# Peptides against a protein of PDB entry 3WG5: the designs that were tried, part 78

Target 1, 218 residues: chain A of PDB entry 3WG5
Amino acid sequence: LAKNIVYVAQIKGQITSYTYDQFDRYITIAEQDNAEAIIIELDTPGGRADAMMNIVQRIQQSKIPVIIYVYPPGASAASAGTYIALGSHLIAMAPGTSIGACRPILGYSQNGSIIEAPPKITNYFIAYIKSLAQESGRNATIAEEFITKDLSLTPEEALKYGVIEVVARDINELLKKSNGMKTKIPVNGRYVTLNFTNVEVRYLAPSFKDKLISYITD
Target 2, 218 residues: chain A of PDB entry 3WG5 as posed
Amino acid sequence: LAKNIVYVAQIKGQITSYTYDQFDRYITIAEQDNAEAIIIELDTPGGRADAMMNIVQRIQQSKIPVIIYVYPPGASAASAGTYIALGSHLIAMAPGTSIGACRPILGYSQNGSIIEAPPAITNYFIAYIKSLAQESGRNATIAEEFITKDLSLTPEEALKYGVIEVVARDINELLKKSNGMKTKIPVNGRYVTLNFTNVEVRYLAPSFKDKLISYITD

## One batch from the design tools (peptide; made by RFdiffusion4, then SolubleMPNN)

Design b2_p13_6_s2 (from b2_p13_6, 6 letters changed)
Fold by OpenDDE base, seed 5:
Structure b2_p13_6_s2 (fold): chain B 218 residues (1-218), chain C 218 residues (1-218), chain A 13 residues (1-13)
Amino acid sequence: as target 1 above (218 residues)
Amino acid sequence: as target 1 above (218 residues)
Amino acid sequence: GSGVEIPVLSDTR
């Protein structure tokens, strides 16, 4: 029986236009091979809002399920990462990771202090993050509080509150736990039941360009 | 039976003079072919107020119904986009989109901060946006609050509050749900009942010029 | 042309 393929790729660092390119490349490869799903191991402190929104859109346009996995332990889906996760077909977190802290900012002052965003921008992102949560059947109240309270959650809290779907230690546990789950948003207009029985896991390595840019932005 | 035609075109990015040209081109094509309607898939963060007002006027002068559809998921009709939507014959939103945040600004400072508009300008746009809402039978109180509170809404909220007419996942659902609805503003002095039975959907592609400018403004 | 813009969005952390 032809093994279904699950791709795994890593995205680490700030969310930028280059990060969009990574998402696009990884998802495209998985789509071309008609993979059962792609898992993106995500570790980000945040980044650009425009890039984040484009990434969310790219995920939602995917022909296959895109699973965001906050991994490894110590990683975070902070700020922009939370939006990306909420826009995905399934969210998983490893123990010792975090999600949240989504309040938009204009940037950092010379002294490293945060420049607050005006209410206009904050309210826009409140609506946006709530829409992502609502569409995915996730906790919209907590999604709002990720902004209004700058809330951050543990995996267990996030699961309990209905923000995420899976807590898993590694890819194998993730596949096991998510097997038979429905995607939280549709794939090509349909909610897909994940079938991770008899799958081959394929890892996508970062391109040379991906490595170089990661090095510059770190 | 000769199939009625519905055109679908995409407008993405900042609202500029070029965006006006896109609207004009798309609507003109649909008018020439006596289409039942044109659907504009809109995704905009905002833009120039002058261009926005011209676009609203162009829509209102259309010989056929112009439907604004905030699409795909992750898209927004932010700021200028809200005005455009409120000036249209029907507003639809996809799940995971947003509308609102309409407070005018003079621009951005060197540090990226917003330069606030003087009360004179703000009051002008309050009156303007309220007029659009009132003329279309939409919620004028919320329209005002899009400015005064810089409010942004989800599709479900916008529907509930009477800001928009349809929540739809895709063009097919939009056509299905809007079939038999009356336009919220007149077409050539008459409110039109939309008939989307036995329609042919035709997609209008961006021109080369459209693609180039989108690339420059990104 | 009125230099009035109706913009959105800053960086997320």
Scores: peptide ipSAE 0.043, ipTM 0.310, DockQ to the pose 0.116; fails the geometry check
Fold by OpenDDE base, seed 3:
Structure b2_p13_6_s2 (fold): chain B 218 residues (1-218), chain C 218 residues (1-218), chain A 13 residues (1-13)
Amino acid sequence: as target 1 above (218 residues)
Amino acid sequence: as target 1 above (218 residues)
Amino acid sequence: GSGVEIPVLSDTR
């Protein structure tokens, strides 16, 4: 029986349209091979709201399960990263990572101070983040508080509060713990039970373009 | 004979991943109706390089001709907007608009000064913008100077130098002038001759999401 | 750029 393949790729840095391209490329490769899943190792301080929303949409259109894994220790799924995670089929975090801090801003002033988003924008993203949480059966109250209180959680807290599904130290532990779990959102209209019993892990490297843009945005 | 439909949509503000979503949505609608073309009225000061590259790719993957129209008077296809234009099937500008100023930057310092991109990044975008110009049969020397000299051009200069194809005051004049022109890049592998002899113009409005993001980015 | 950013406001690194 042909081995079930699980792809692993890394996305690090600011969420931008280039990040979308990375997600799209990685997911497309995994789709073409009918992979059991793709795991995206995510480390982001946040980024652009528009890119974030496109990434969420691309994930939800995936023909295979997309697992967001906040990794390695010291990484964060901050701000835009939290939305992406909440839009995915499964969220995992490594010990020593964080998730949350989702309050939208218009940008930074010349003095480095935050330019606050108007209430209209803040309220939009509250509704949006709550919708992602509700669609995925995750804690919508905490999702709202990621904005209203700019809340950040540890992996253990996020698991406890029902924001994420797995705490795992590495890919092997993640595969072991997530084996037999149902996706939190549909894949092609169906909730999928993950089967990681006899899988081959394939790592995808960033393209030259991906490396260049990451270098520019870092 | 069923009227040839031309769609017109507006994209205004910073180039972001949301801008990509707007392009994708608008082009998709026009594709579904087998429109003769879609005209995107573009007014942008620039934005994210990654979003720009994704938009260019989406345009080049379009099943119908995508015309970038720098409109209305006072608008610009600045920075990222120039790349998008150069990646499109036809460029038009209204009198009193501008195109160019394409030097990549890393961002703005706290004092509002530009953080310059390293030579490696600058050279990458020089190669990229020249490739867009060459693929579309547009002036690659001027495209390079959009970066190296941060050059900005009037519609008349841009036309004269072979950067754009049409100067037009409004949609009606644009349709009239571009009728019978070949696209500057292929549509589904073929250069298309635009047929605007008996067309219905349909305006697409921004979605609620589009309006919200535009409001946030304005 | 006027785009809405959803940045991390605290350094978690």
Scores: peptide ipSAE 0.047, ipTM 0.333, DockQ to the pose 0.096; fails the geometry check
Fold by OpenDDE base, seed 4:
Structure b2_p13_6_s2 (fold): chain B 218 residues (1-218), chain C 218 residues (1-218), chain A 13 residues (1-13)
Amino acid sequence: as target 1 above (218 residues)
Amino acid sequence: as target 1 above (218 residues)
Amino acid sequence: GSGVEIPVLSDTR
C-alpha cells in the first residue's frame, strides 16, 4: 500500500516576508507530492502583520492540510504566530510551549519601549483574529483576549479553551493523536479527515537562503 | 580652523528594522564626531510603519541635524521614505527623484495584490503624516494627499508646495544650497542654522551586516 | 512578550 507522506518543516523566528517564502516553499513541496499533510514546527515571537496575513492566506489556499505545531518545548506561537495557527487546518502544541500575546504594536522606540497601536489598529486585529477563530470553530473570545489582555496560554489551557486541537510531545504522538481528526478549516472547500495510518514522515530542510536569513536576523 | 565634518551615508531599499539599525549607526557615528550634520542619501520604495516611526524618532533625537537627501536620480522617498523625510531636519531631492505614495497597506496577497489598510489605519497615518509636516513647517495638506491621493511629487513640485527645502544635483550643491538654512525641526530643542562653510565630507560605508542583509533582500 | 504586528507602508508595485 503506497505510504501516505507527511512532510515536516521548521519555521523559526520573526514572521517576515521571508517567513512567507518559507511557508510557501514548504507547502508547495508537500502539495506537489500530494502529501497527506504538512506539519510546520513553529517557534516565533511574532512579526509583521502583513506577512502574517499572507501566510494565513497561503495556508488557506493549501491543497493539503497544514498543521501548525508549536515545537519544541520552550517554543511559542506568540503574536503573529497565534494568528497563523488560528488560520491553519490543525493546531498542535508541545508541552512547555505557549500561544497568545497578540497585542499589536507599532514597534519599539529607541529605548526599547513599545509604541502602542492606536485603538483603530487594535480593533482591526481584534476583528481579524476573531474571524480566524470563528472560521475554524475555535474560541473567538479567547482569541480576542490574546489581544485585549495580551493573554498567553499553556498547551493544556489552549486545548481546554478550544483554541488548539492537540497536545503532543513529538511528531509521532502528534500523528497518532491527530489521526482521524477533521481539519478545522476546509481543504479545497472540504473539511478533511486526517489519515496518518502507515505514513512516511519526510523532513524538509530550510533552503540555503532561509539559513542565511536566519543567521542575519539572530 | 578645525574643519566642520559632514557625514554622508546611503540607505537603500525597504524600510525595516535593519534600516533602523543603519540610521542609528550612521547618526551615532556622526554624533560622536560632533559633525555639523549627517546627510542620508535615501532611496526607498517604502517599508514597515514601525521601523519608519522608530527611524523618525531616532532622527528627532539626533544631537546633530539629519538631512534626508533623495538620491541619486531615479531614487524615491516613497511611502515610509516620505514620512522619514518629513520627520527630518532638512529634505533635499535630486532631479529625477520622487517623493510621496504614502498609502498604507497591510501587505500583498499571494497574487501580489494589495491588501488595503482599513480606514482606521489609513486615518492614523494621515494624522501622523500631518503631524510630521506641521511640526516641521511643511505642507500638511500635501502630506495628507500623499496618502489620500497616493500623490507622488517631483523635486520641483515638492519644493514648490513646501514639502522639501532643497533641490540639488549632488552633495556639493546640496551643501551649498542648504548652507545658512535653519533646520525644519529642532536639534536638542533648538532650531539650528546649518553651517557648511569649510566642511570636510566623510562618507560612511554600510557595515558588513548591512551589506549582507541587502544581499539577501535583493 | 508582546507580539509586533505592524502595518506596512508600501508603494503599489
Scores: peptide ipSAE 0.035, ipTM 0.329, DockQ to the pose 0.766; fails the geometry check
Fold by OpenDDE base, seed 2:
Structure b2_p13_6_s2 (fold): chain B 218 residues (1-218), chain C 218 residues (1-218), chain A 13 residues (1-13)
Amino acid sequence: as target 1 above (218 residues)
Amino acid sequence: as target 1 above (218 residues)
Amino acid sequence: GSGVEIPVLSDTR
């Protein structure tokens, strides 16, 4: 009985166009191997909205389930990370992680103050994040409040309020808890039931290029 | 005997113009109170070079010692953070943190690949980072290698190679170990001997605005 | 403006 493969890859740091390349590469590898799923260990303080939207689109176009796992403890799926998570097939969080804080900004002024996005842009992202939540059967009210109240949640709160699907301490617990769950968005037009029985876990290391890019974006 | 004050403030996330405002605000508060020093708990994956350079300048213009403390465990002073650290009066790192990876980029392509900086820009930052190291009496060769080799170091390595001054697990150990050390750059034209005997530690919380910005840049 | 970014390689595993 051929062991199903689950890939695990790490994405850490700012969401940029390079982060898109990482998502694309990792998901493509998992697609090529017809993996049962890919788990992305995500730790991000956010980043660029354009890159975020491209990543969401890439996840939604995936031929296999993409699980966003906010990991390790102390990690966050903040701002852009929340959008990415809400656009994914399953969200998991480790204890001691956070999700939320999604208010868009235009940037920072020379004095370090936030340049607030005009209401039109804020409203655009409210609509966008609510759409992601609604499409994934997640709490759209809380998703909106991630922007309007700059709300951040613990894993327990996020689970309780229907923002995420799993709280797990490690990959093994994640696989165990998510086994038999349906994806929150479709894969190739179908909601997939995750099968993590008799799976082989394969870790994808950052490419030298990925390491270099993360090094340069730091 | 009036207790000397040491301020502690956290700066986490991308280096942006808002990060400059945070540095400016925190340092200004500490200056106004004639603090013995301010310790900035830094956790950054890098960011904008312009903001970084402004922050370095602001630190160098400080009326009091500014200590960069890469904290907590798992934090990094990566890329822009390394420049900031090298421009500071003292660098400390907690165990399990990292420093380095300073290669400049122009940005990220739509496919997520790094747009490499032209040699002229890379060479500019090599000169700049070496200057920071030289001015602060730190290892300029390693500083260059932070760019040329995209080198990242552990606290122990960074200390060993003369990049940083202190490895400390917490603020108390930092204060203890840095007590009596001279600043690596001058304060108002003078190298200051840090006096952390009988100090009161005051924590500066992020402003609501700072919390919001960190939330949005996430 | 083509803001030069200095990205962080956070390989802190």
Scores: peptide ipSAE 0.032, ipTM 0.306, DockQ to the pose 0.115; fails the geometry check

Design b2_p13_6_s3 (from b2_p13_6, 8 letters changed)
Fold by OpenDDE base, seed 3:
Structure b2_p13_6_s3 (fold): chain B 218 residues (1-218), chain C 218 residues (1-218), chain A 13 residues (1-13)
Amino acid sequence: as target 1 above (218 residues)
Amino acid sequence: as target 1 above (218 residues)
Amino acid sequence: GSGVELEVLSDTR
């Protein structure tokens, strides 16, 4: 029986246009191979709003399920990372990771102080994050509080409150726990039941360009 | 008589955190040498709001006059570039350049369409750009229209409407025309009269890092 | 393109 393929790729660091390119490339590869899903191991402190929104859109346009996996232990899906996760077909977290802290800012001043976003920007992103949560059947109240209270959650809390779907220590546990789950958003207009019973895991490596950019931005 | 030094540096491309680093480095060098001024030859389509605001702040904190010069012909100080210019001690433009088009956007969709900023974000930047114009004694009505009407101006129009101070074909003409002008914002709390009667022009080159980043982002 | 790309989300680090 031809094994269903599940791709795994890592995205680490700031969310930028280059991060979008990585998402696009990885998802495209998985689509071309008719993969059962792609798992993105995500570790980000946040980044750009534009890149974030484009990434969300790219995920939502995917022909296959895109699973965001906050991994490894110590990783975060902070700020932009939370939006991306909430826009995905399934969210998983490893123990010792975090999600949330989604308050928008305009940047940092020279003294390292945060330049606050005006209420109007904040309200826009409140509406946006709530929309992502609602569309995915996730906790919209907590999503709002990621902004209004700068809330950050553990994996256990995020699962408990219905923000995420899976807590898993590794890819194998993730596949096992998510097997038979329905995607939280549609794939090609339909909610898909994940089938990880007979899968081959394929890891995607960053391109040379991706490596170079990450080296420069780190 | 020890010649007063005027530094000239080029900043080209998108406004990013790396652009801030360039501004900071260039201004710092000029400050350390007690330069009469630094002229930044600017050519930008825009960029990030956070980086823009930080650059404006860095300029306003400069111990010496920072002159923004939209150069060469064909260059623009578009969007973020206009904000930076309006935050500077003097604005000059070469013939065949443009300034304006300051409407904020959230980014580009995958289809290349602009994602519009919500009215609240737009209003914030209207207030901000008007503040920059008012503080510098420049045309705040036109500054607002850079956003509300997506207005772009020629150098001649920008001069006529009191947005900029100088139209100059090259550095020598710029120095000649700006000689004896007062800065449009204070330097160390005082409006400074520019003295370019007996100056040495020193060009600052981009660092290796700057070159590498520009190569990757272009 | 002409437009302030609003980076309104920062790194939380």
Scores: peptide ipSAE 0.029, ipTM 0.282, DockQ to the pose 0.731; fails the geometry check
Fold by OpenDDE base, seed 5:
Structure b2_p13_6_s3 (fold): chain B 218 residues (1-218), chain C 218 residues (1-218), chain A 13 residues (1-13)
Amino acid sequence: as target 1 above (218 residues)
Amino acid sequence: as target 1 above (218 residues)
Amino acid sequence: GSGVELEVLSDTR
């Protein structure tokens, strides 16, 4: 029986137009090989809202399940990362990670203080994040509070409140726990039941360009 | 029996004079072929108020029903997009989309902060957006609050409050749900009952010019 | 053209 493939790729750092290119490349590879799923190991402090929305859209257009995994321990799905996760087919977190802090800003002043976004922008993203949560059957109240209260959660809290689906220490535990779960959003109009009983794990390495840009933005 | 045609076209990005040209082209094609309707898949962060008003006028002058569909998931009918939707014959939204945030601005300062519009301009657009809602039998109170409170809504909220007519996951569901609905504004002085029982869906691709300009404005 | 814009720009950091 031909082994189903699960791809694993890493996305680390700020969410930018280049991060979109990484998502697009990784998902495209997994689609071309008819993978059972792709797992994106995500570690981000946030980034650009436009890039984030494009990434969410790319995930939702995927022909295969896209799992966001906040990994390794110490990683975060902060700000833009939370939106991306909420837009995905399944969210997992490793112990010692965090999710939330989604309030939009206009940037940083010269003294490093946050320039607050006007209510227009804040309310836009409240509606947006709530829509992602509602579409995926996740906790929309907490999603709103990620903005209005700058809330951040542990994996255990996020699981308890129905923000995420899995807490897992590593890829093997993630595959084990998510086996038989349905995607939280459709794949090509259908909710897919994940089958990880006989899978080959393939790691996608960052391109040379991926490495260089991450180095410049760090 | 000759199949009735429904056209589907995509408009993505900022609302500009070029966006008007896209609307005009797409609607004209559908009119020439005596289509049952045209569906415009809309994804916009907003844009120019003058272009928006021209687009609304073009929609209202259409010889066939123009359906605005906020699509795909992650898309928005933000700002100018809301006005366009409220000026159309039917509004649909996909899950995971948003509508609202309609307060006018004069632009952005060098630091990226919003330059507020004076009360004269704000009041003008309050009256304008309320008129669009009232004409279409949609919620004029919420339409006003899109400006005064910078309100943004999910598809479910927008449907519940009577801002939009349909929540649909895709074109097929949209056609199914909107079949037998009356247009919210007249077509050539008549409210039309949509008939989607035996339709051929035809996609209108963006022109080369459309693709190039979207690339420059992104 | 009116200098009026209807746009949403933001960062999420």
Scores: peptide ipSAE 0.029, ipTM 0.270, DockQ to the pose 0.126
Fold by OpenDDE base, seed 2:
Structure b2_p13_6_s3 (fold): chain B 218 residues (1-218), chain C 218 residues (1-218), chain A 13 residues (1-13)
Amino acid sequence: as target 1 above (218 residues)
Amino acid sequence: as target 1 above (218 residues)
Amino acid sequence: GSGVELEVLSDTR
């Protein structure tokens, strides 16, 4: 039986337009090869809301399932990363990772204090994050609290509260646990049952440009 | 003989106003204890220019030497991190780290492309980064090229070209190699000779607030 | 861009 392919790629650092390009490139490669899925190992503190929204849109337009895997231990899907995760076809977290803390800000003052977003912006992102949660059948109340309470969760809490789908220590455990799961959002208008029974894992490396840009935008 | 104290703290991730607060807190603690120096283990992709400039100012106003140590292996002092390093009393890098890529941008477009800064802004930061290099007796030509060529350097290259002062694998090697070095910028108006012959290393942990904010702003 | 940041500073990584 022809081995199904699962791609794995890493996205680490700030969410920027360059991060969008990485998502787009990785997903496109996996789409071209008709992969069973792509797993994005995500470790992000967050970043720009505009880039985040574009990434979410790109994920939702994917022709294949996109799994966000908060990995390795010590990683986070914080702020923008949480939105991206909630917009994805499946969320997994490794032990010792975190998700949440999604309150929007305008930036930081000269004294290092947060410049709070006006209520209009905060409410926009509350509505947005709740929509992502609702569309993906995830806990919209917790999604709101990621903003209103700046809530951060462990993998165990996130799983328990219905924010994520899998806690996995590594890619093999992730594949094993997610095998037979339905995507939380549609792929090409249909919820897909993941088939990881006979898969070849292929790792995608960052391009030279990705390495350089991540180096520059950082 | 009373052991001199050297503080070590980590700053990882985006440069924001919260990062400023971390720098300020860590430096203030070390100042209060009349530390011989503080070493900031820096791993940053970059961040906001305003926060960066404030951090540079805070470092330059320090009552004690502030050493920027790009650490661990795989870390970077990219973009804003390079400016911070160039504004510091001493720059060290671990093997396998990078520095540079300092071209300013306005942000990222909806398609993930970089929004280029207008020449006025680019030229401002060229002047600024060159000033930091010149004031610290570091390679101002390379500093300019960090912007104009988006240049990134290895520790070995950075040392060779006179951008940094030390390549060190760990804190102990850093202390050993930097012992007897003069600060590249003044401390309270005077260039200080670092004395690491009999030091106690004290690690500062991020505050709960720092952890939370970093979790929120990421 | 909206100028809005959804970032959690990397200290929590």
Scores: peptide ipSAE 0.043, ipTM 0.340, DockQ to the pose 0.119; fails the geometry check
Fold by OpenDDE base, seed 4:
Structure b2_p13_6_s3 (fold): chain B 218 residues (1-218), chain C 218 residues (1-218), chain A 13 residues (1-13)
Amino acid sequence: as target 1 above (218 residues)
Amino acid sequence: as target 1 above (218 residues)
Amino acid sequence: GSGVELEVLSDTR
């Protein structure tokens, strides 16, 4: 009986074009092996809106379920990370993690102050994040408040409000809790019921290039 | 007679947060040495709007004139590069370079297609680029068309239309032609007349970190 | 601080 394979990979740091490359690489590997799913352990303070949107699109085009797991404890899916999560097939969070804080900015001034995005841009991302939430059957009101109130949630709050699907301490608990869940968005046009029975977990390491970029951005 | 020092540095590739760091580092070095000016040899296809705006701000805060020089032949100040140039104290271009193509996008789809920016974002950048042009006494109509028509100009056209100030083949010609010109924006609240008589040219190399980032982004 | 960098990508063609 062919063991169901679940891939696990880590994405840490700012969301950039390089982060897109990581997502693409990891998902592609898992697709090629016809994995049951890929779990992306995500820890990000946010990053680029463009890269974020591309990542969301890549996830949506995945031939397999992509699970975003905010991990380890202390990690966050902040800003861009929240969008990515909301664009994914399933969101999990470890205890002691956070999600939210999605107010768009134009950047940081030299003094470290935030340059506010104009209302036009803010409103665009409000519409965008609400769309992601709505498409995934998640709480669009809270998604909006991630921007308008710069709201951040605990895993328990996020679960309670219907932003995420699972709170899990580790991969094993995640697999156990998510087993039998339907994806929140379709995979190849169909909502998939996750099957994590008799699963082989395979960890993907960053490429050398990925490691180098991470080293530079840290 | 203390030789006037002019620094020259290269910035190549996509405009990112790392590009900001390069600008900041280069300008800071030149400021510390009370240079007459710094010339940034720019070759960019564009990049991040946030980084661009931060770079513009850094240039505007410079204690010395910052000259953007689109160089070498074949280089471009495309998109974000155009904004940066328009935010600078003087723009020069080498023959065979280009400037313009400033239409904002949200990113690239997985198929390489452009994700169009909503009108709200486009209009914001129209206003922004026009402001840069107006403040610098440059052609705001053409600046707008860099976005609305995705216009790109040759050095000769850009000079003719009052977008740039100098066409020069090399640093020596640039210094010669720009000598006695007033900055297009103020330096410390005053328009400066450039003095490139008996100038010592000092080249700044990328830091090790800069080189590493460039290597990864290429 | 919200990490959403609104990057308007310039068409880097």
Scores: peptide ipSAE 0.034, ipTM 0.293, DockQ to the pose 0.799; fails the geometry check

